# Ledger of designs, part 261: peptides against a protein of PDB entry 5JXT

Target 1, 319 residues: chain A of PDB entry 5JXT
Amino acid sequence: SLLPKKEINVYIGMSEMQVKWYQKILEKDIDAVNGAGGKRESKTRLLNIVMQLRKCCNHPYLFEGAEPGPPYTTDEHLIYNAGKMVVLDKLLKRIQKQGSRVLIFSQMSRLLDILEDYCVFRGYKYCRIDGSTAHEDRIAAIDEYNKPGSDKFIFLLTTRAGGLGINLTTADIVILYDSDWNPQADLQAMDRAHRIGQTKQVVVYRFVTDNAIEEKVLERAAQKLRLDQLVIQQGRAQVAAKAAANKDELLSMIQHGAEKVFQTKGAFGTMAEKGSQLDDDDIDAILQAGETRTKELNARYEKLGIDDLQKFTSESAYE

## One batch from the design tools (peptide; made by RFdiffusion4, then SolubleMPNN)

Design b2_p28_7_s1 (from b2_p28_7, 12 letters changed)
Fold by OpenDDE base, seed 4:
Structure b2_p28_7_s1 (fold): chain B 319 residues (1-319), chain A 28 residues (1-28)
Amino acid sequence: as target 1 above (319 residues)
Amino acid sequence: MKPTRDKEIIKRTKKEREEYNKKLKEYL
């Protein structure tokens, strides 16, 4: 029988470089961040800020002129300059030692390029699929990954490219390096490993940058998922959930953690204390804290009715 | 010649924005 998947949100502090770039993004559009644009502020401008902040949460080298060089080198700086890479690097060592195989999903094909450089640097054998991968190359990559005795440890996927009915039940670990705005896209990604033919316990690690916009992206996705479930259960198919975030919601998301980011000199959380020198106990602590916060998040949304879930106020999840 | 990492970064950044904006329009 297929075992239930275990889902854990992994809350990760920003590196010092991420904090500096996050500050720079907010400062560039400070009038919009402070709400000074009011009704005149463009929803498109706010969405662009959200996109840049999410890029920063993934890796600072997604920005032009962020990477140190020339010369551009593949070295430990690729890891320690992004909190998610530090945690990923330690987690992948554990996953490999336990004889597991891993799917890594991202929204960003350019993050997969960084992850390819990382895989080469660490000597991890991998496959890759994104939105530009030809159909034949996609089939070949899936077959190469799924073959008996495959040396491919990692499969790198864009979330939407991985959502297309692919069978990857030869992996038992799923890492969502970032979240989709649509929680159904992330579920479809998980279902590549968590389906008929899986013989292991599937574990899903969702990376979330702590004290940043990604917490609000996650909260919104969890709220939408619960709303979709309740609408199906109650037969209220006509409740057009306001799919589009309004300007005030986007502004609240951008403002989340911004003050603390401006006050921070250096890295956040465990990244400030240990940086790239995370040990096995630090990873266990991060995973345990993540499991607790995941249970708390789910428990908040389980108590809410349809009417409460339709009110996307950052405040209604805390009452 | 492998494109300089910078030119690849610029090209990839533009494509990523176009893909993100397309995805956003499909979701919104």
Scores: peptide ipSAE 0.022, ipTM 0.522, DockQ to the pose 0.030
Fold by OpenDDE base, seed 1:
Structure b2_p28_7_s1 (fold): chain B 319 residues (1-319), chain A 28 residues (1-28)
Amino acid sequence: as target 1 above (319 residues)
Amino acid sequence: MKPTRDKEIIKRTKKEREEYNKKLKEYL
């Protein structure tokens, strides 16, 4: 029988460079962040801020003029300037030593470009598929990854391109480098490895930037998933889960952790203490803390009814 | 998303990936 997948949220501190860029994004639109724009603040402006903050959580080199140079080099700075890359780099070493193979999903094709540069730099053999990959090239990449004795360790995918019914059961590890606004898209991505033909325990690592907008993206996704489940169970099809965040929800998401980010000099959490010098014990501690917080998050949403889940208040997740 | 990295970086790293993938095909 297929074993249940193990899902762990991996909470990761920002690097010093990410903190500086996160501050810069908030400062640029400080009036909108403080809610001073009132009813006149456009939903589009808030969505743009959210998008920039999510880019920052993924990698600061997603911004023009962020990458150091000239000379422009592929070097350790590609890793240490992003908390997710520091954790990814250590985690991939462990995964490879265990004889596992890994799917890495992102919403951002431009992040996959950085992950390709990283794979080249570390000497990891990989395949890639995104939304621009031709159908024939997609088949060829899947077949190359799935072939018996394939030396391809990593498959890089955009979450939506990976969701298209493909079989990748030759991988047993899934890394969600970032989350979709639709939790069903992430589930569909996980189900590429977690399906009939899988012989191993599938483990899913969901990377979440701690004390940042990504925690609220995760909470909102968990809330929506629970609401969708309850609506199906109760036959209340008329509960249109408001698919799109309102202005106040977006503002609350932008404000989450902003004060602490402004007060922070340097990096966050384990990134401040160890930076790129994380060892195997530091990774175990991060994974254990993540497993605990994942159980707590799930337990909060399991107790909520439909009416509570419809009230997206930042406070209702802490009761 | 439009490319937000520097054009020279994008050009360099694309070339490095192409060279890496070429080498991988020559060793297969």
Scores: peptide ipSAE 0.317, ipTM 0.834, DockQ to the pose 0.062
Fold by OpenDDE base, seed 3:
Parts: structure tokens; C-alpha cells; sequence
Structure b2_p28_7_s1 (fold): chain B 319 residues (1-319), chain A 28 residues (1-28)
């Protein structure tokens, strides 16, 4: 029988470089962040800010002129300048030692380019599929990954490209490096490993930048997922899940953690305390804290009815 | 689309990946 998947949100502090770039993004559009643009502020501008903040949460090198140099090198700076990379680097070493194989999903093909550079730097053998990958090359990559005795440890996928019915049951670990606005896209990604033919316990690690826009992306995705479940259960086909955040919702998301980011000198949380020097105990603590917060998040939404879930609960930026 | 990274960085890292993948094929 297929074991149920274990899902853990992994809450990760920003690196010092991410904090600096996050501040810079907010400062550039400070009037929009403060809501000073009022009714004149375009939804498109707010969506752009959200996209830049999400890029920052993934990796600061997704911005022009962010990568250190000249000389430009592939080195440890690729890891320590992004909190998610620091955790990923430690987690992948553990996963490999356990004899597991891993799918890494992102929304951003440009992040997969950075992850390829990382795989080369660490000597990890990998496959890649994104939206630009030809159909024949996708088949070849899947077959190369799934072959008996495959030396390919990592499969790098864009969430939507990986969602296309592929069987990757030869992996037992799934890392969602970022989250889709549509929780169904992430579920479809997980279902590449969590499918008939899987023989291991599938574990899903969802990376979430702590005290940042990504927490609100996750919350909205969880709200939507619960709403979709309740609508199906109650047969209420007319409850259109609010497909797109309104301006006030986008503003609230942009503002989340912004004050603390502006006040922060250096990195956040475990990244401030240990940075790239995270040990195995620190990873265990991060995973345990993440498991607790995941249970709390789920328990919060399980108690809500359809009418409550349709309201954007702006949890105040002060809780 | 503006390249999100410097064009020289993208060119360098692409070359490094190509060289890495070539070496891997020569050792298999």
C-alpha cells in the first residue's frame, strides 16, 4: 500500500544579502508598500512587487548586478547568500546519506539555473525539466532518472512542467523550493513521487522564507485548498475560490514582515546565529519547528467554515 | 525578457555546466 506523504513546511530565515535586497525592493516602491498610491495604485504594480519579493526569497542572484564579482566564480557564496540554499545544502547531504533521491521543484526556471550551478559545484548528478524542455528531451530525462541503478540524485523541475502526469516514483523526497499560488499545482508536483509504484515513505519539504511574503503566499494557498475541499464536500459548486488576490490583499502580503525586515541588521533567525555553519542538530531543530508550525497552520484552517475562508483574514502584521 | 542575471555570468555558468556534463560522460 502507498504510505501517506509527510508534508513539512520548512521555515527559513533570510541571509544578510536577502535582507538587503528585500529592503531595496520595498524602498524602491515605498509609496506603494505604504498604500500611499491609494485607488491609483495598479494591481499590476503590486503583483510586480510581490514577484520581486518572491525572487528575493528564492535567491538574490535572480537580480541583475546581485552576484558578487568580478571575478565571477561558482563558489560557497552561491549557498550562503540564500537561506534556502544553506538549508538545501545540508538537507541534500542528509538525503544522499540516507540513500534517498530527490525532486526539487520551483516556479522559476532561473532558479533552476542557479540550482544547476550548485549541483555542478557540489558534484551532484542531476536531471532537469522546465517549460522550455522539448518533449523528447523530457522523456529522455525521465528515463535517465528512473532507470535501474541511475546515478542521478536530483531532478530539477519547474512545478508546472513537472505536474504533467510524469512518474518519478524512483524519488522519495520532494523539495518545493517555492510555492505556487495554486496549491493544486504543488499537489500535482508531489504526486510525481507520491504515486502507485512508490515503495518508500514520501517526505515533502516546503521551503518558506520566514517573516516574508512567502508566509502569506502559503497561508493563501492553504486557505484556498481548504475552501476547495469544503466546496467539493458540500457540493457548493458556486463558491468560486477567489482566484486572484485583490489590491488590499496584495498590500497586506507585501507589508507582512516589512517593518522587521527594515529593522533587521544582518540575517534572520538561524541564519543570523549560524549562517552557513548549520549543523545536523540545527537542521533537526528547523525541521521540528517546521513540523509544529505546519500542524498549527493546518489546524487553523480546519476549524474555518466556507464563509470564514472566503474572507481574507488579514492576520494583523503584529501577531 | 531582460536577462535576470548578467549575460557574462550566464555564459560562464552555462559553459561550466557543459564542461561538467562532458566530463561526466567521459568518466562513465
Amino acid sequence: as target 1 above (319 residues)
Amino acid sequence: MKPTRDKEIIKRTKKEREEYNKKLKEYL
Scores: peptide ipSAE 0.337, ipTM 0.828, DockQ to the pose 0.061
Fold by OpenDDE base, seed 2:
Structure b2_p28_7_s1 (fold): chain B 319 residues (1-319), chain A 28 residues (1-28)
Amino acid sequence: as target 1 above (319 residues)
Amino acid sequence: MKPTRDKEIIKRTKKEREEYNKKLKEYL
C-alpha cells in the first residue's frame, strides 16, 4: 500500500546578500510598501514587487549585476549567498547517503539554471524539464531518470511542467524550492513521486524563507487548500475561492517582515549564527522546528469553517 | 533591476553544463 506522504515546511533565514537585495527591492518602491499609493497604486505594481521579493527569497543571482565578479566563477558563493542553497546543499548530502533520489521543483526556470550550475559544481548527476523542454526531450529525460540502476540522483523540474501526469516514483524525496500560488499545482508535483508504484515513504520538504513574503504565500496557499477540501466535503460546488489576491492582501504580504528586514544587519536566523557551516545537528534542528511550525500552521486552519476561511484575510505584518 | 541573471554568466555556465554533460555521456 502507498504510505501517506510526510510534508515538512523548512523555514530558512535569508543570507546577508538576500537581506541586502530584499531591502533594495522594498526601498525602490517604498511608497507602495508603506501603502502611500492608496487607491492609485496599481495591482500590477504590487504584483511586480511580490515577484521580485520571491526571486530574492530563491536566489539573489536572479538579478542582473548581483553575482560577484569579475572574475565570474562557479564556486561556494553560489551556495552561501542564498539560505535555501545552504540548506539544500546539506540535505542533498544526507538524501544521497540514505540511497534516496530527489525531485526539486521551482516556479522559476531561471532558478533551475542556477540549480544546474550547482549540480555541475557538486558533481551531482541530474535530469531537467521545464516549460520550454520539447516533448521528445521530456520523454528521454523521464526514461533516463526512471531506468533501472539510473545514476541520475536529482530531477530538476518547473512545478507546472512536472504537473503533466508524469511518473517519477523512482524518487522518494520531493523538494519544493518555492511554492505555487495554487496549492493544487504543488500537490500535483508531489504526486509525481507519491503515486502507485512508489515503494518508499515519500517525504516532501517545502522551503520557506522565514520573516519574508514567502511565509504569507504559504499561509494563503494553506488557507486555499483547506477551503478547497471543505468545499468538496460539503458539496458546496459554487464557493469560488478567490483565486487572485486583492490589492490589500498583496500589500499586507509585501509588508510582512519588512520592518525586521530593514533593521537587520547581516543574515537571518541560523544563517546569521552559522552561515554555510551548518552541521548535521543544525539541519536536524531546522527540520524539527519546521515540523512543529507545519503542525501549528495546519492546526490553525483545521479549526476554521468555510465562512471563517473566506473572511480570513492574511493578518497584517504588524499583528 | 532587470530580473535576469547576467548574459555573460549565463553563456559561461551553459558551456560548463554542456561540457559536464558531454563528459558524463563519455563515461557511460
Scores: peptide ipSAE 0.332, ipTM 0.831, DockQ to the pose 0.056

Design b2_p28_7_s2 (from b2_p28_7, 10 letters changed)
Fold by OpenDDE base, seed 2:
Structure b2_p28_7_s2 (fold): chain B 319 residues (1-319), chain A 28 residues (1-28)
Amino acid sequence: as target 1 above (319 residues)
Amino acid sequence: EKPTRDKEIIKMTEEERAAYRKKLEEYL
């Protein structure tokens, strides 16, 4: 029988380099971040800020002039300059030791480019598909990954490309490196491993940058998912869940954690304490804290009715 | 000697990235 998925949000501090770039993004548009633009601030400008902050949460090398060099090299700096990479690097070693295979999803094909260099650097055999991958090459990559005795440990996917009805039940671990604005896209990604033919417990790790915009992206996705569930249960199919955030919601998301980011010198949380020197106990602590916060987040939204869930309330970092 | 690049990862073409990964794999 197919076991239920175990879903864990993994809350990860920014590296020192991520904090510096996050500050730089906020400072560049400080008037918009402070709401000083008022009604004149374009929704497009706020969306652009959100996208840059999400890029920073993924990896600072997604920005021109961020990668150290010239000369440029793939080395340990690729890992320690991004909190998610530090956790990923330790987690993948554990996943491999337990004889598991892993799907890694991202919204950003350019992050998959970084993850390819990482896979080569660590000696991980991988497959890749994204939105630009030809149909035939996609089938070939899936077949290569799924073949009996495949040496491919990792499958790198964009969330949308991975959502296209494929079967990847030869993997039992799913890492959502980032989240989609549509929680259904992430569910569809998870359901590539969590499907008929799966024989193992599927575990989903959702990476979330702590004290940053990604917490609000996660909260909004959880709220929307609960709303969608309640609408289906109550037969209220006409309640168009507002798919797109309004200006005030976007502004509140941008402001979340911004004050703490400006006050921070160096890295956040476990990245400040241990840097890249996480041990197995540190990973267990991060996973346990994540499991607790995941239960608390779910319990918060389970108590809300449809009318409450239609109100996106995000606490401002300046309240 | 460790393979080097003249460009940031985000400025490389797919072909340039593939060629670098091959050199890196041969070095490791």
Scores: peptide ipSAE 0.689, ipTM 0.972, DockQ to the pose 0.687
Fold by OpenDDE base, seed 5:
Structure b2_p28_7_s2 (fold): chain B 319 residues (1-319), chain A 28 residues (1-28)
Amino acid sequence: as target 1 above (319 residues)
Amino acid sequence: EKPTRDKEIIKMTEEERAAYRKKLEEYL
């Protein structure tokens, strides 16, 4: 019998470099962040800010000029400049030691390029598939990864490319490095490992930057997923979840944690206390805190009806 | 397409790593 998957949100503090870049993104569009643009503020401008903040949460080197060079080097700076990389680096050592194999999903192919440099730097053998990968090369990569006795530890995938019905049950760990706006895309990604033919307990780690826009992206995705489930259960097919965030929702998402980011000198949370010197006890504490917050988040949305979920704004979750 | 980061892996010394951090602070 297929065991239920375990899903854990891993809440990760920003590095000092991420805080500085997050501040710069907010400062560049401060009038929009303060809501001073009113009705004239374009939805496109707010969506652009959201996309830059999500890039910052993933890795500062997604911005032009953020990586110093030439010469460009691959070293420990690729890891310590992004909180998600620091946690990933420690988790992958643990995952490898336990004899597991891992799928890593991202929305951003350019983040997979950073993860390739990281894999080569650490000596991790990997496969890659993204949206540009030819059909034949996808088959070859899947077959190489799934081969009996394969020495490939990591599979790097874009969430959408990995959603295309492929079987990766030879992996038992899934890392969602970032989240899709559509929670169904993330579920489809998890279902690459969590399928008939899986013999191990599948564990899903969802990375979420703490005190940043990604918490609001996660809340919105959880709300939408619960609404979709209730609509199916109640046969109310006409209750289209508002497919796109409105301007006020986008503004609230951008403003979330902004004040604390502006007041912060250096890194956040465990990244401020230990930075790259995270030990196994720090990782266990992060995972335990994440498991608690995941249960609390799910419990908030499980109690809500269709009408509540349709009116629910991310602001009312903290009142 | 080649990964855009098809770069030679060049390991930095501790001194070069400290100089890199300082350049990031000056650039940011």
Scores: peptide ipSAE 0.040, ipTM 0.668, DockQ to the pose 0.043
Fold by OpenDDE base, seed 1:
Structure b2_p28_7_s2 (fold): chain B 319 residues (1-319), chain A 28 residues (1-28)
Amino acid sequence: as target 1 above (319 residues)
Amino acid sequence: EKPTRDKEIIKMTEEERAAYRKKLEEYL
């Protein structure tokens, strides 16, 4: 029988470089971040800020002029300059030692480019599929990954490309490096490993940058997922239409953690304390804390009715 | 000697990245 998925949100502090870039993004549009633009602030401008902040949460090298050089090198700086990479690097070593195989999903094909360089740098054999991958090459990559005795440890996928009906049950670990705005896209990605033919417990690690916009992306996705479930159960099809964040919701998401980011000198959380020197105990602590916060998040939304779930609950940036 | 690039990862073409990864793999 197929075991239920274990999903754990992994809350990760920003590196020092990510904090500096996050500050720069906020400072560049400080009037918009402070809500000074009022009714004249375009939704497009706020969406652009959100996109830049999400890029920062993924990796600072997604920005022009962020990568150290010239000369440019693939080295340990590719890892320690992004909190998610530091955690990923430790988790992958553990996953490999356990004899597991892993799917890594991202919304950003340019992050997969960084992850390819990382895989080569660490000696991880991988496959890749994104939105630009030809149909024949997709089949070949899937077959190469799924073949008996495949030496391919990692499959790198864009969430949307990997969500398209493929079977990857030869992997038992799923890492969502970032989250889709549509929680159904992430579920579809998880269901590539969690389907008929899976023989292992599927574990899903969802990376979430702590004290940043990604917490609000996650909360919004959880809210939407619960709302979608309740709408289906109650037959209230009309409610599903408010899927797009309004300006005030976007502004609140941008403001979340911004003050703490401005006050921070260096890295956040375990990244400040240990940086690249995270050990197995630090990873266990991060996973345990993540499991607790995941249960709390789920319990928060399970108690809410449709009317409450239709209201975006922004905690103020100052709470 | 460790292979170097004249461009950031995000400024490279797919072909340039593939060529660099090959050199990196051969070095490691």
Scores: peptide ipSAE 0.672, ipTM 0.969, DockQ to the pose 0.685
Fold by OpenDDE base, seed 4:
Structure b2_p28_7_s2 (fold): chain B 319 residues (1-319), chain A 28 residues (1-28)
Amino acid sequence: as target 1 above (319 residues)
Amino acid sequence: EKPTRDKEIIKMTEEERAAYRKKLEEYL
């Protein structure tokens, strides 16, 4: 029988470079961040800030003029300048050592470009699929990854492209490098490994930048998923979950952790303490803390009814 | 010699990135 998947949110501090770029993004639109625009503030402007902050949480080299150079090189700086890369680099070594194979999902094809350079730099054999990959090339990549005795350790996928019904049960680890706004897209990504034909325990690691907008993206996605489940179970099909965040919700998401980011000199959390020198004990501590926070997050939403989940704004998540 | 790029990763074409990765793989 298929074992239940284990899902762990991995809460990761920003690198010093990420903090600097996160500050710069907020400062550029400080009037919007402070709510000084009031009713006149464009929802489009807030959505743009959200997108830039999410890019920063993924990797600072997603911004023009962030990558050190010229001359530009792929080197250790590609890893230590992004908290998620530092954790990924340690996790992949462990995953490989245990004889597992891994799917890495992102919303951002430009992050997959960085991950390709990383894979080459570390000597990891990989496959890639994104939204631009031709149908024939997708089939070839899947077949190459799934073949018996494949040397391909990593599959790099955009979440939406990887969601397209493909079978990747030859992998047992799923890393969601970032989250989709639609939690169903992330579930569909997990279901590429967690389906009929899987013989191992599937483990899903969801990377979440701590003290940043991604915590609020995660909370909103968890709330929506629980609401969707309850609506289906109770037959209340007419309760269209208000799918789009309002301006106040977007503003609250942008403001989350912003004050602490402005006050911070250097990196956050374990990235401040250890930087790129995380050991196996540091990774175990991060995973254990993540497992605890994941249980707490789930327990918060499991107690809520449909009416509570519909009223629950991103601000009430802490009451 | 370690392969270098004259452009940031985000400013490169797919072909430019592929050519650089090949040089990097040959160097390592």
Scores: peptide ipSAE 0.694, ipTM 0.973, DockQ to the pose 0.685

